# Ledger of designs, part 91: peptides against a protein of PDB entry 3NZW

Target 1, 212 residues: chain A of PDB entry 3NZW
Amino acid sequence: TTTLAFRFQGGIIVAVDSRATAGNWVASQTVKKVIEINPFLLGTMAGGAADCQFWETWLGSQCRLHELREKERISVAAASKILSNLVYQYKGAGLSMGTMICGYTRKEGPTIYYVDSDGTRLKGDIFCVGSGQTFAYGVLDSNYKWDLSVEDALYLGKRSILAAAHRDAYSGGSVNLYHVTEDGWIYHGNHDVGELFWKVKEEEGSFNNVIG
Target 2, 222 residues: chain B of PDB entry 3NZW
Amino acid sequence: QFNPYGDNGGTILGIAGEDFAVLAGDTRNITDYSINSRYEPKVFDCGDNIVMSANGFAADGDALVKRFKNSVKWYHFDHNDKKLSINSAARNIQHLLYGKRFFPYYVHTIIAGLDEDGKGAVYSFDPVGSYEREQCRAGGAAASLIMPFLDNQVNFKNQYEPGTNGKVKKPLKYLSVEEVIKLVRDSFTSATERHIQVGDGLEILIVTKDGVRKEFYELKRD

## One batch from the design tools (peptide; aimed at target 1 T21, target 2 D126)

Design b2_p29_3_s3 (made by RFdiffusion4, then SolubleMPNN; from b2_p29_3, 18 letters changed)
Fold by OpenDDE base, seed 2:
Structure b2_p29_3_s3 (fold): chain B 212 residues (1-212), chain C 222 residues (1-222), chain A 29 residues (1-29)
Amino acid sequence: as target 1 above (212 residues)
Amino acid sequence: as target 2 above (222 residues)
Amino acid sequence: SLPPTYFELYEETQAFNKKVIAEQSKRLK
């Protein structure tokens, strides 16, 4: 798995691969590793698929309850804290989760929290999570600037996942790409790695470790 | 040394068509190298045009199916006989599976039906309740043999248009019910040849807007 | 040898459960 999220002048980019494995078996190439909690809030998934899918869906319910009770959308801080508190209650039970809670509220602006099953909760501007995270960081850190255009930021997110998919055996399938703005998240499509690789190689003159 | 689980073998397969879905399973039930039954159905009509199979440890599979059927019953009681949608069924099954997260049902679960738009739907589950809607899925003993075949024949993976130098993929299209049945039969006949835990009989449940139809085919009995 | 205690059975069951999760569940590594 490779998931990433980063803040920039235009909001948040979220990009994830779509491969799931069971040992050496590729269980799926089409997993949705982003949960759309509400129009302004996303959750990413790494680790146990069931753990992430179950509890982030549960988180969505808690966020909706908050909205109903408080007549206001939940903050990214509060949403991530709910999840963090939940996994902490299960500490030692064997949950496996590496998640990013990404969203926008008027009071917070664009916000990213990292939450994992060890109880870690971190606010930050850039996170890559999963077995391919170091590959993604290699590309992302090398090209990241706060002042990226939306177009360049989207490409950078997509390109970073592609790099990870190329080098990490546990990442692949496709890239799902999101842009989070003040008006909510926008889905920017599913990009098959097989097609994307050759396109990027040709356009950039990159991936010269592979003979075309 | 103590193993709380058994393994009753078998294989199941789901394929979604445009306006239908198919869920198939062999009828062999084994323990170790002994055949317990040559006809033990493992694909069930659960009502509301939903078919379900939970393949692996049969005791767990049967328990899960019974719980789901009961869930359907209570859904009707609580919601004025409202039809349970396939997506809601999938969510319900997730909760059934994840409810035993720390002592999982040792099964691979597949359900099939029609979505609310009348399109074929197949959902697959891991033992702890992660689920995904897919066009096709194989589960059980011979899943590793069948799934690559389905990738090629249902999703047209690694197929390209002739004369394009491998640059234009074969376009995706829905298969007819006849084509799907043929693929299912070919899958199971092939699996039976290569896997000792698959054989005896093939039962196919076909879900359409008109209801659930069953077909049965003999497999090798060796 | 004596039959296993409930505690021993519990531990063995937990070990197997972990194995099931490791081998049969979908992982997003």
Scores: peptide ipSAE 0.367, ipTM 0.821, DockQ to the pose 0.054; fails the geometry check
OpenDDE base, seeds 1, 3, 4, 5: peptide ipSAE 0.345, 0.358, 0.358, 0.360; ipTM 0.804, 0.815, 0.810, 0.806; seeds 1, 3, 4, 5 fail the geometry check

Design b2_p29_3_s4 (made by RFdiffusion4, then SolubleMPNN; from b2_p29_3, 16 letters changed)
Fold by OpenDDE base, seed 5:
Structure b2_p29_3_s4 (fold): chain B 212 residues (1-212), chain C 222 residues (1-222), chain A 29 residues (1-29)
Amino acid sequence: as target 1 above (212 residues)
Amino acid sequence: as target 2 above (222 residues)
Amino acid sequence: SLPPTYFELYQETLARNKAIIAAQSEALK
C-alpha cells in the first residue's frame, strides 16, 4: 500500500494506490483505500483492510452523530481524536491501521492528521503511509512546494504514488486522486498504473530503467 | 495440538452480468483426503434475491449463512418487510464477520444479487469482513487457479485489439448469461482436473429480476 | 507433561487466529 496526503496553497491532495495482498497473492487491484466520511472529510487506509474499512466507516457514523447533536460539522481534530481514542482502547489486541484523516473546516482550514494503531496521532502538512511510503516520499519531497498550482499538486500526488507502485510489490493497480478544498473534496479519477506508467515515461523521459 | 478450524475444501465463484449475477460452487465436502459428501450444497438463496456462500471451514460457513438469514428475517420485522438491498446486505455481513475479529470465521464469503439499479452485483469478503464489490471473484481451494482465468475472460486482462501492437486494450463489456455459465462450467471442470478438493457436482445460482434460478451439472467424481 | 488448561488452549487459539488473519485476510501493507 501507498497512501499520501499533503497540504499546499490550494488545499489538500490525497492520493492512494489500490492493491490488496494476502501473502504473495494479489487479492485485489481495485481496493478503495479512501473512505469518503462526509463531503468535507476523507480517511485513508493502510494496514489491515478490514480494520481500516470497519473502523473508518464507524468513524463516519460518529462524525454524523456529532453533526446531529452539535448542529455543526465535526472538526478534523475531533474526528481524528475519536479514531485515535478508539484504536488506543484496542491497543495490544492486534489491530493494524495506518490512516490519515483529511478535511476542511472553517475553524481549522485544510487539515491532515495521521492516526495509527500504535496510538500515534500527528498533525502535519505531508504524510506518506504504507509499505511504499518511502518511494512516494522520494518523489514528493523532491518536488513539493507550498505554492504548487492545483494542477501541479494533483500531478505530484499521482506521480508519487506511481513511483511507489513501480518499486513496491505491495502497491499497484491504480491511483485514486482527491483534491480537498473549503468546498469539500473533489474526486479526480482512477488512473490505471499500467497505462499511467507508460504515459509518464513517455512524457517525462523517466523510468529509464525500463525498456520500452 | 488444539485446532478449532477445519478445512472442507471446495471452490466458489461469482460473476456479475449487466442485469444478472451468478454464484456457483462445487458440492464436494472433504476433510484432508477423505470425501465426506459428494453433494453438500454450499451456495444458498437467502431471500430478497440475495445468494450467499461462505467457503472454507464448513461449520463456520454454515453458521455465518444462518446468521445472515436471521438478519434478513429481523430486517423484515424491523422495517415493515422492506427488501434488503445487496449493498446493505454486504454491510451487514461485514458486521457479522468483524464481530468475530479476534476469532474469525475461517471462510471466504461471496454474495451475489442485483443492486438498486437492477445491475448485477458480486461482493466478496475476507475472513474478518473486508469487502469489495467486483465483477467477478473466485474463492476457496481452487481460487488461485480460477481467478487468473476470470481476470482474462471476464475483465479481459492482457487482451488487446488485434493490429494495435498492444496499444489498445480489449474494451470491457458485459457477458451474457450463457457466456457466464460457460465460463463457470469451464472454470470448475478445469479446477476439478487439477485440485483434489474440487469435484463431484456444480451448483449454479442465477439471480435475475425474476428471482433465483438453480442449475446443476455433474463434475468428475475422482 | 500436564495437559493444557482451557486458558492455554485459548492463548494458542489466539496466536493461530492472528497467523490465519495474516495469511488469509487482505492486507493494505
Scores: peptide ipSAE 0.252, ipTM 0.780, DockQ to the pose 0.054
OpenDDE base, seeds 1, 2, 3, 4: peptide ipSAE 0.246, 0.245, 0.253, 0.236; ipTM 0.781, 0.796, 0.791, 0.780; seeds 1, 2, 3, 4 fail the geometry check

Design b2_p29_4 (made by RFdiffusion4)
Pose (drawn by RFdiffusion4):
Formats: structure tokens, sequence, C-alpha cells
Structure b2_p29_4 (pose): chain A 212 residues (1-212), chain B 222 residues (1-222), chain P 29 residues (1-29)
């Protein structure tokens, strides 16, 4: 698994791979590691497939309950805390999740929170989570500027997940892209590494190792 | 010490067609190197046009299928006999499985039917509720032998248009019920050849808008 | 720090992968 989300001039970019594993066994190449909590809230998934899916789906129900009660969209900070506090209640029970809650509110602007099963909760501009996180950091950190165009930022996020899907035996499948503005999240497609790799290699001239 | 889990072998397979779906499984049940039964059904019609199989530790698989069948019964009781759609059944199974997160049903579960548009549907589950909708899925002992074959023959993976210099992928035309039954039977004869826990019989449940049909085929008994 | 957090993440992922390998060897092989 490789997931990343970063803030920049144009809002937030979120990118994830789609590989699921059972050890060295590739369980699936077509899993959805991003959950649309609502039109302005996204959650990313890494770790235990069931823990992430179950608790992030539950988080969506909790956020919806807040809107009905308060007649107002839930903040990114509060939404990430609901998950953070829930996971904390289970500390020591063996839950396994590296998560990112990304969204936009007039009150907070573009906002990213890293939340994991250890109970750690961190606000930040850049996060890569999962077994492939360091591979994504390598590409993302060395090309990141606050002033990236929406187009360049979307590409960097995509390229970073691709770098992780190439080097991490436990990451791969396809790349799912998202862009977050004050009008909510915009899905930017599912890019199969099976074609995305060769296309990027030719057009970019990178991945110069692998023989084509 | 006491081990609450055992392994009863068996292999299951699910393929979704345009307007049908199939869920197949061998009828052999095993413990270690012995055969408990050569015919012990492992794929079930749970009503509302849903078939399911929970493969792994059979006691857990039975308890789960029994609990889900009862869930469909109560769904009708509580919602004015409304039909439980396959997507709804999948989310329901997720909660049943995750409900035992800290003492799991040790099963790999697959269900099949039609979605609300009448299209074929297959869902597979992790032991603790992780699930996804798919075109096909192999589960159980020979899953590692069969899933690669299905990626090739069902989803045409690694296959290209001849003479296109590997540039054009083989189109994803869709399989008929006849072509699917062939892939299923071949899959199980192959699995019976290479995996000692697979054999004796093959039972397929076919699901269409007209309901659930069953077909049975013998397998090698060795 | 980031490096400390990455170390914790890597440890968690190694433990999860070991459990998943055990599950694969029991259910799918």
Amino acid sequence: as target 1 above (212 residues)
Amino acid sequence: as target 2 above (222 residues)
Amino acid sequence: SREERIEKDEEREEELLEKEQERFDSLFS
C-alpha cells in the first residue's frame, strides 16, 4: 500500500495505489483505498483492509450524524478526531491502520490530518502512508513546490504513487487520483500501472533502469 | 493447548456474467490427510437470489451462512418483505464478519447474484469483513492455482491483439453461461490434479433473473 | 519526527504482513 496527500496553492492532491495482499499473495489489484466521506471529505486507507474499510465507513456515518445534529458540515479537525478517539479506545487490541483525513471547510481551508491506530493524530501539508511510503516520499519531496499548478500537482502525486508501485513489492495495481478545492473533491481517474508505467517511461525518459 | 480452528480444505469459484453469475465449489471435506466426506455441499442458496459459500474452517463457514440466511429472513420481517439486494447482502456480511473481529470466522467467503440492474455480480470477503465487488474470484485451498487462470481467461490479462506489437489489449468481450461453465469445470479438473484437498465432486449454482439452478459433475476421487 | 513516525509505520506493516502470510498459507495454499 502507498497513499499520499499534499497541500499546495491549488488545494489538496490525494493519490493511492489499489493493491491488496495476504502476505506475498496478491489478493487484489482493484481495491478502493480512498473513501468519500462527503462532497468535501476524503479518507485514505493503509493497513488492515477490514479495519480501514470498516472504521472509515463508520466514520462516514458519524460525520453524517453531526450534520443532521448541528445543521452544519463537520470540520476536518473534528472528523479526524472522531476516528482518532475511536481507534484510541482500542489501543492494544491489534487494530492496524494508517489513515489520512483530507478535506476543505471555509473555516479551515485545505486541511490534512494523519491518523493511525497507535492513536497518533497529526495535521500537516504532506503525508505518505503505507509500506511504500518512503518510495513516494523520495519522488514527492524532491519535486514539490507550494506553487505547483493543479495539473503539475496532480501529475506529481500520480508519479509518486507510480514510483512506489514500482519499487514496493506490496504496492501496485492502479493509481486513483483526487483533487480537493473549496467546491469539494474531484475524481481524476483510475490509472493502471500496467499501462501508466510504459507511458510515463517513454514520455518522461525516466525509469531508466528497466529495459523496454 | 486447544486450537479453536481447523482446516476442512475445499475450493470455491465465482464468475459473473452479463445477466447471470455462478458460484462453484468441490464437494470434498477433509481433515489433515483424510476425507470426511466426498459430498458435503458447501455452496448455498440463501434466498432472494443470492448464493454464498464461506470456505476454510467449515464450522465457521456453516455458522456464518446460517446466520446470514437468518438475516435475510429477518430483513423480510422488518422491512415489509423487501428483497435484499446483493449489495446490501455484502454490507450485511461485512458487519457479521467484523462482529467477530477479535475471534474471527476463519473463512474466505464469496456470494453471487444479480445487482439491481440485473447484471451479474460477485462479492468476496476477507475473514474479518474486507470486501469488494469483482468479475470473478477463486477461494479456498486451490485459490492460488486458479486465480491466475481466471485473470487470464476471464479478464484477459496479459493477452494482446496479435500483430499489434503488444499495443492493443485483447478486448473485454463478455462470457456466456456456456463459456463460463467450461472455465469452471476446467478450473476444477486442474485443481483436482495439483491439489490434494480438491476432488470428488463439483457443484455449480447458476443465478439468473429466473432464480437459482444447480449442476453437478464428478471429479477424481484420489 | 517524520523519520520516527516512518519507523513505526514500517514496524506495523511488517507485523501485519507476517499475519497475512500465515493466513495465506492456511486458507489459500

Design b2_p29_4_s1 (made by RFdiffusion4, then SolubleMPNN; from b2_p29_4, 18 letters changed)
Fold by OpenDDE base, seed 3:
Structure b2_p29_4_s1 (fold): chain B 212 residues (1-212), chain C 222 residues (1-222), chain A 29 residues (1-29)
Amino acid sequence: as target 1 above (212 residues)
Amino acid sequence: as target 2 above (222 residues)
Amino acid sequence: SREELAAKQAAAMAALKKKQQELADTLLK
């Protein structure tokens, strides 16, 4: 798995691969590793697919209850804290989760929290999470700027996942891409790695380790 | 020696069409190298036009299917006999599986039916309830043999339009029910030849708007 | 005996743990 999220002047970019594995077996190439918690909040999935899918969906229900009770959208901080508190209760039980909770509220602005099953909760501007995270960081860190255009930021997210898909055997399939603004998340499509690789190689003159 | 899990072998296969879905399974039940039964159905009509199979440890599979069937009954009771949608069924099954997260059902679960638009739907689950809607899925002993075949024949992976020098992929299209049945039969026939845990009989449940139809075919015995 | 029961319980728990670990390889990640 490779997931990433980063803040920039235009909001948040979220990009993830879509490969699921069971050991050496590629179980799926089409897994949705972004959980749409609500129209304004995204969760990412790394680690155990069931753990992330179940608890992030549960988180969505908790967020909805908050809205009903408080008559206001939940903050990203509060949403991530709910999840963090939950996984902490299961500490040592064997949950496997590396998640990012991404959203944009008027109070907080664009906000990303990293939450994992070890009990870590971090606020930050840039996170890559999964077995391919180091490969994604290599591309992302080299090209990241706060002042990226939305177009350039989307491309950078997509390109970083592609790099990880190329080098990490546990990452691949396609890139799912999201842009998060104050008005909510926008889905920017599914990009097959097989097609995307050759396109990028040709256009950039990159991936020269592959002859073709 | 105490062993909380068994492995009863077998293989299951789901394929979604445009306005139908198919869920198939062999009827062989084994323990180790001994055939317990040559006809033990593992694909079930659960009502509301939903078919289900949970393949792996048969005791866990049967328990899960029974619980789901009960869930369907309770859903009708609580919601004035409203039909359970396939997506809601998938969510329900996730909760059943994840409810045993720390002592999982040792099964690969597949359900098939029609979505709310009348389109064929197949959902697959891991042992703890992660699920995905797919066009096709193989599960069980011979899944590793069948799934690549389905990738090629249902999803047209690695197929390209002739004369395009591999630049244009074969377009995705729905398969007819007859085409799907042929693929299922070929899959199980081939798997039976190469895997000792697959054989004896093939039961296919076909879900359409008109209900569930069942077909049976003989497979190689021994 | 109580000792025999305890031994059986311990063996069962050990076997369960082993099988759960084996099952972990089948979970999607």
Scores: peptide ipSAE 0.346, ipTM 0.843, DockQ to the pose 0.046
OpenDDE base, seeds 1, 2, 4, 5: peptide ipSAE 0.082, 0.342, 0.138, 0.102; ipTM 0.795, 0.852, 0.821, 0.810; seed 4 fails the geometry check

Design b2_p29_4_s2 (made by RFdiffusion4, then SolubleMPNN; from b2_p29_4, 21 letters changed)
Fold by OpenDDE base, seed 2:
Structure b2_p29_4_s2 (fold): chain B 212 residues (1-212), chain C 222 residues (1-222), chain A 29 residues (1-29)
Amino acid sequence: as target 1 above (212 residues)
Amino acid sequence: as target 2 above (222 residues)
Amino acid sequence: SRAELAARQAARMAALLAEQQKLAETLLK
């Protein structure tokens, strides 16, 4: 798995691969590793698929309840805290989760929290999570700037996942790409890694470790 | 030496068509190297045009299917006989599975039916309740033999248009029910040849807007 | 002690279940 999120002048980019594995077996190439909690809030998934899917869906319900009770959207801080508190209650039980809660509220602006099953909760501008995270960081950190255009930021997210998919055996399938703004998240499509690889290789003259 | 789980072998397969879905399973039930039964159905009509199979440890599978059937019944009681949608069924099954997160049902679960738009739907589950909607899925003993075949024949993986120098993929298209049945039969006959835990009989449940139809085919019995 | 034996048995079962889960669970590594 490779998931990433980063803040920039235009909001938040979220990009994830879609491969799931069971040992050496590729269980799926089409897993949705982003949960759309609400129109303004996303969660990413890494670790145990069931743990992430179940509890982040549960989180969505809790966020909705907040909105109903408080008559306002839940903050990213509060949403991430709910999840963090939940996993902390299960500490030692064997949950496996590495998640990013990404959203935009008027009060907070664009916000990213990292939450994992060890009880860690971190606010930050850039996170890569999963077995391919180091590969993604290699590309992302090298090209990241706050002042990226939306187009360049989207490409950078996509390109970083592609790099990870190329080098990490546990990452692949496709890239799911999101842009989060004040008006909500926008889905920027599913990009097959195979097709994307050859396109990028041709356009950039990159990936020269592969003879085409 | 202690193991709370058994393994009853077998294989299941789901494929979604445009306006139909199929869920198939062999009828062999084994323990170790002994055949317990040559005809033990493992694919079930659960009502509301939903078919289900939970393959692996049969005791767990039967328990899960029973619980889901009960869930369907209660859903009707609580919601004035409203039809349970396939997506809601999937969510319900997730909760059933994850409810035993720390002592899981040792099964791979697949359900098939029609979505709310009348399109074929197949959902697959891991033992603890992660699920995904897919066009096709194999589960059980011979899943590793069948799934690559389905990738190629249902999703047309690694197929390209002739004369395009591998640049144009074969376009995705829905398969007819006849084509799907053929693929299912070929899958199971092939699996039977290479896996001792698969054989004896093949039962296919076909879901359409008109209901659930069953087909049965003999497999090798050795 | 009986308590220690029970704890050991529970631990063995937990380990077995964890192993089974690892083998069968879909992972997003």
Scores: peptide ipSAE 0.262, ipTM 0.807, DockQ to the pose 0.044; fails the geometry check
OpenDDE base, seeds 1, 3, 4, 5: peptide ipSAE 0.231, 0.233, 0.228, 0.232; ipTM 0.787, 0.794, 0.804, 0.790; seeds 1, 3, 4, 5 fail the geometry check

Design b2_p29_4_s3 (made by RFdiffusion4, then SolubleMPNN; from b2_p29_4, 16 letters changed)
Fold by OpenDDE base, seed 2:
Structure b2_p29_4_s3 (fold): chain B 212 residues (1-212), chain C 222 residues (1-222), chain A 29 residues (1-29)
Amino acid sequence: as target 1 above (212 residues)
Amino acid sequence: as target 2 above (222 residues)
Amino acid sequence: SREELLERQRERMAKLIAKQQELADRLLR
């Protein structure tokens, strides 16, 4: 798995691969590793598929309850804290989760929290999570600037996942791409890694370790 | 060696069509190298046009299916006989599976039916309740043999339009029920030849807007 | 003791479950 999120002048880019594995077996190439909690809030999934899917869906319900009770959207900080508190309750039980809670509220602006099953909760501007995270960081950190255009930021997110998919055997399938703005998240499509690889290789002259 | 789980073998396969879905399973039940039964159905009509199979440890599978059937009854009771949608069924099954997160049902679960738009739907589950809607899924002993075949024949993976020098992929299209049945039969026939835990009989449940139809085919009995 | 036996059994069960999950569970690693 490779998931990433980063803040920039235009909001938040979220990009994830879609491969699931069971040992050496590719269980799926089409897993949705982003949960759309509400129109302004996303969660990413890495680790145990069931743990992430179950509890992030649960989180969505908690966020909705908050909105109904408090008559306001839940903050990204509060949403991430709910999940963090949940994993604290299960600490040592064997949950496997590496998540990013990404969203936009009027109070906070664009915000990213990293939450994992080890009890870590971090606010930050850039996170890559999963077995391919190092490969993604390699590309992302090398090209990241706060002042990126939306177009360049989207491409950078997509390109970083592609790099990880190329080097990490546990990442692949496709890239799901999101842009989070003050008006909510926008889905920017599903990009097959196979097609994307050859396109990028040709256009950039990159991936020269592979003979075309 | 202490092992709370058994393995009763077998294989299951789901494929979603445009306005139908199929869920198929062989009827062989085995323990170790001994055939317990040559006809033990493992694909079930659960009502509301939902068919279900949980393949692996049969005791766990049966328990899970029974719990789901009960869940369907309770759903009707609580919601004035409202039909349980396939997506809601999937969520319910997730909760059943994840409820035993720390002592899982040792099964690969697949359900099939129609979504709320009348389109074929197949959902697959891991033992602890992660699920995904897919066009096709194989589970069980011969899943590793069948799934690549389905990738090629249902999803047209690695197929290209002739004369395009491999630049244009074969377009995705829905298969007819006859084509799907043929693929299912071919899959199980091939699996039976290569896997000792698959054979004897093939039962296919076909879900359409008109209900659930069952078909049975003989497989090799060796 | 009975308690020791139960603990050993629990440990064995936990290891077995973990092994089975590793093989069967979908991982987003």
Scores: peptide ipSAE 0.280, ipTM 0.848, DockQ to the pose 0.057
OpenDDE base, seeds 1, 3, 4, 5: peptide ipSAE 0.283, 0.210, 0.282, 0.283; ipTM 0.842, 0.827, 0.829, 0.836; seeds 1, 3, 4, 5 fail the geometry check

Design b2_p29_4_s4 (made by RFdiffusion4, then SolubleMPNN; from b2_p29_4, 19 letters changed)
Fold by OpenDDE base, seed 3:
Structure b2_p29_4_s4 (fold): chain B 212 residues (1-212), chain C 222 residues (1-222), chain A 29 residues (1-29)
Amino acid sequence: as target 1 above (212 residues)
Amino acid sequence: as target 2 above (222 residues)
Amino acid sequence: SREELLARQAARMAALLARQQALADTLLR
């Protein structure tokens, strides 16, 4: 798995691969590793598929309850804290989760929290999570700047996942791409790695370790 | 040594069409190298035009199916006999599976039916309740043999339009019920040849707007 | 004996845990 999220002048980019594995077996190439918690919040999934899918969906319900009770959208900080508190209660039980909670509120602005099953909760500008994270960081860190255009930021997210999909055997399938703004998240499509790889190779002159 | 789980073998297969869905399974039940039964159905009509199979440890599979059937019953009681949608069924099954997260049902679960738009739907579950809607899925003993075949024949993986020098993928399209049945039969026939835990009989449940139809075919009894 | 019973129970519990951990779940590694 490779997931990433980063803040920039235009909001947040979220990009993830879609491969799931069971040992050496490719269980799926089409897994949705972004949970649309609500129209304004995204959660990413790494680790146990069921753990992430179940609890991030549960988180969505908690966020909805908050909205109903408080008559206001939940903050990204509060949403991530709910999840963090939950996984902390299960600490040692064997949950496996590496998640990013991403959103844009008027109060907070664009906000990313990393939450994992070890009890870690971190606010930050850039996170890559999964077995392919180091490969993604290699591309992302080399090209990141706050002042990226939306177009360039989207491409950078997509390109970083592609790099990880290329090098990490546990990452692949396709790239799902999101842009998060104050108005909510925007889905920017599913990009098959098989097609995307050759396109990028040709356009950039990259991936020269592979002969076309 | 104590082992709470068994493995009863078998294989199941789901394929979604445009306005139908198919869920098939062999009827062999086995423990180790001993055939327990040559006809033990493992694909069930659960009502509301939903068919279900939970393949792996049969005791767990049966328990899960029974719980789901009961869930359907209670859903009707609580919601004035409203039909349970396939997506809601999938969510319900997730909760059933994840409710035993720390002592899982040792099964691969597949359900099939029609979505609210009348389109064929197949949902697959891991033992702890992660689920995905897919066009096709194989589960069980011979899943590793069948799934690549389905990738090629249902999802047209690694197929390209002739004359395009591999530049244009074969377009995705729905298969007819006849085509799907043929693929299912070929899949199980082939799997039976190469896997000792698959054989004896093939039961296919076809879900359409008119209800659930069952077909049965003999497999090798080796 | 009570001791034997406890030993058997402990062994069964250990085996159960081992088997549960051996289940191959779908992973997003």
Scores: peptide ipSAE 0.216, ipTM 0.795, DockQ to the pose 0.058
OpenDDE base, seeds 1, 2, 4, 5: peptide ipSAE 0.212, 0.213, 0.179, 0.212; ipTM 0.786, 0.799, 0.770, 0.784; seeds 1, 4, 5 fail the geometry check

Design b2_p29_5 (made by RFdiffusion4)
Pose (drawn by RFdiffusion4):
Structure b2_p29_5 (pose): chain A 212 residues (1-212), chain B 222 residues (1-222), chain P 29 residues (1-29)
Amino acid sequence: as target 1 above (212 residues)
Amino acid sequence: as target 2 above (222 residues)
Amino acid sequence: SAIPPSSAQLFMDELENLPSSFYSAVQGS
């Protein structure tokens, strides 16, 4: 698994791979590691497939309950805390999840929170989570500027997940892109590494190792 | 010490067609190197046009299928006999499985039917509720032997248009019920050849808008 | 000869032995 989310001039970019594993066995190449909590809230998934899926779906129901009660969209900070506090209650029970809660509110602007099953909760501009996180940090950190165009930022996030899908035996499948503005999240497609790799290699001239 | 889990072997397979779906499984039940039964059904019609199989530790698989069938019964009781759609059944199974997160049903579960548009649907589950909708899925002992074959023959993976220099992928035309039954039978004869826990019989449940039908085929008994 | 694990056993092995590196994070500056 490789997931990343970063803030920049144009809002937030979220990119994830879609591989699921059972050890060295590729369980699936077509899993959704991003959950659309609501029109302005996204959650990313890494770790235990069931723990992430179950608790992040539950988080969505908790956020919706807040909107009915408070007649107001839940903040990114509060939404990430609900998950952070829930996971903390289970500390020591073996839950396994590296998670990012990304969204936009007029009150907070573009906002990213890293939340994991250790109970760690961190606000930040850039996060890469998962077995392939370092591979994504290598490409993303060396080309990142706050002033990236929406187009360039979307590409960097996509390219970073691609770098991880190439080097990490536990990452791959396809790349799912998202862009977050004050009007909510915009889905930017599912890019199969099976074609995305060769296309990027030709057009970019990178991946110069692998023989084509 | 006491081990609450055992392995009863068996293999299951699910393929979704445009307006149908199938869930197949061998009828052999095993413990270690012995055969408990050559015919012990492992794929079930749970009503509302849903078939399911929870494969792995059979006691857990039975408890789960029994609990789900009772869930459909109560769904009718509590919601004015509304039909439980396959997507709803999948989320329901997720909660049943995750409910035992800290003492799991040791099973790999697949269900099949039609979605609300009448299209074929297959869902497969992790032991603790992780699930996804798919075109096909192999589960159980021979899953590692069969899933690669299905990726090739069902989803045409790694296959290209001849003479296109590997540039044009083989189109994703869709399989008829006849072509699917062939892939299923071939899959199980192959699995019976290479995996010692697969054999004796093959039972397929076909699901259409008209309901659930069953077909049975013998397999090698060795 | 050893009998290979079933898919259910592999899933449980992954769940029980999931490394922390699979769900850790790297934070940028």

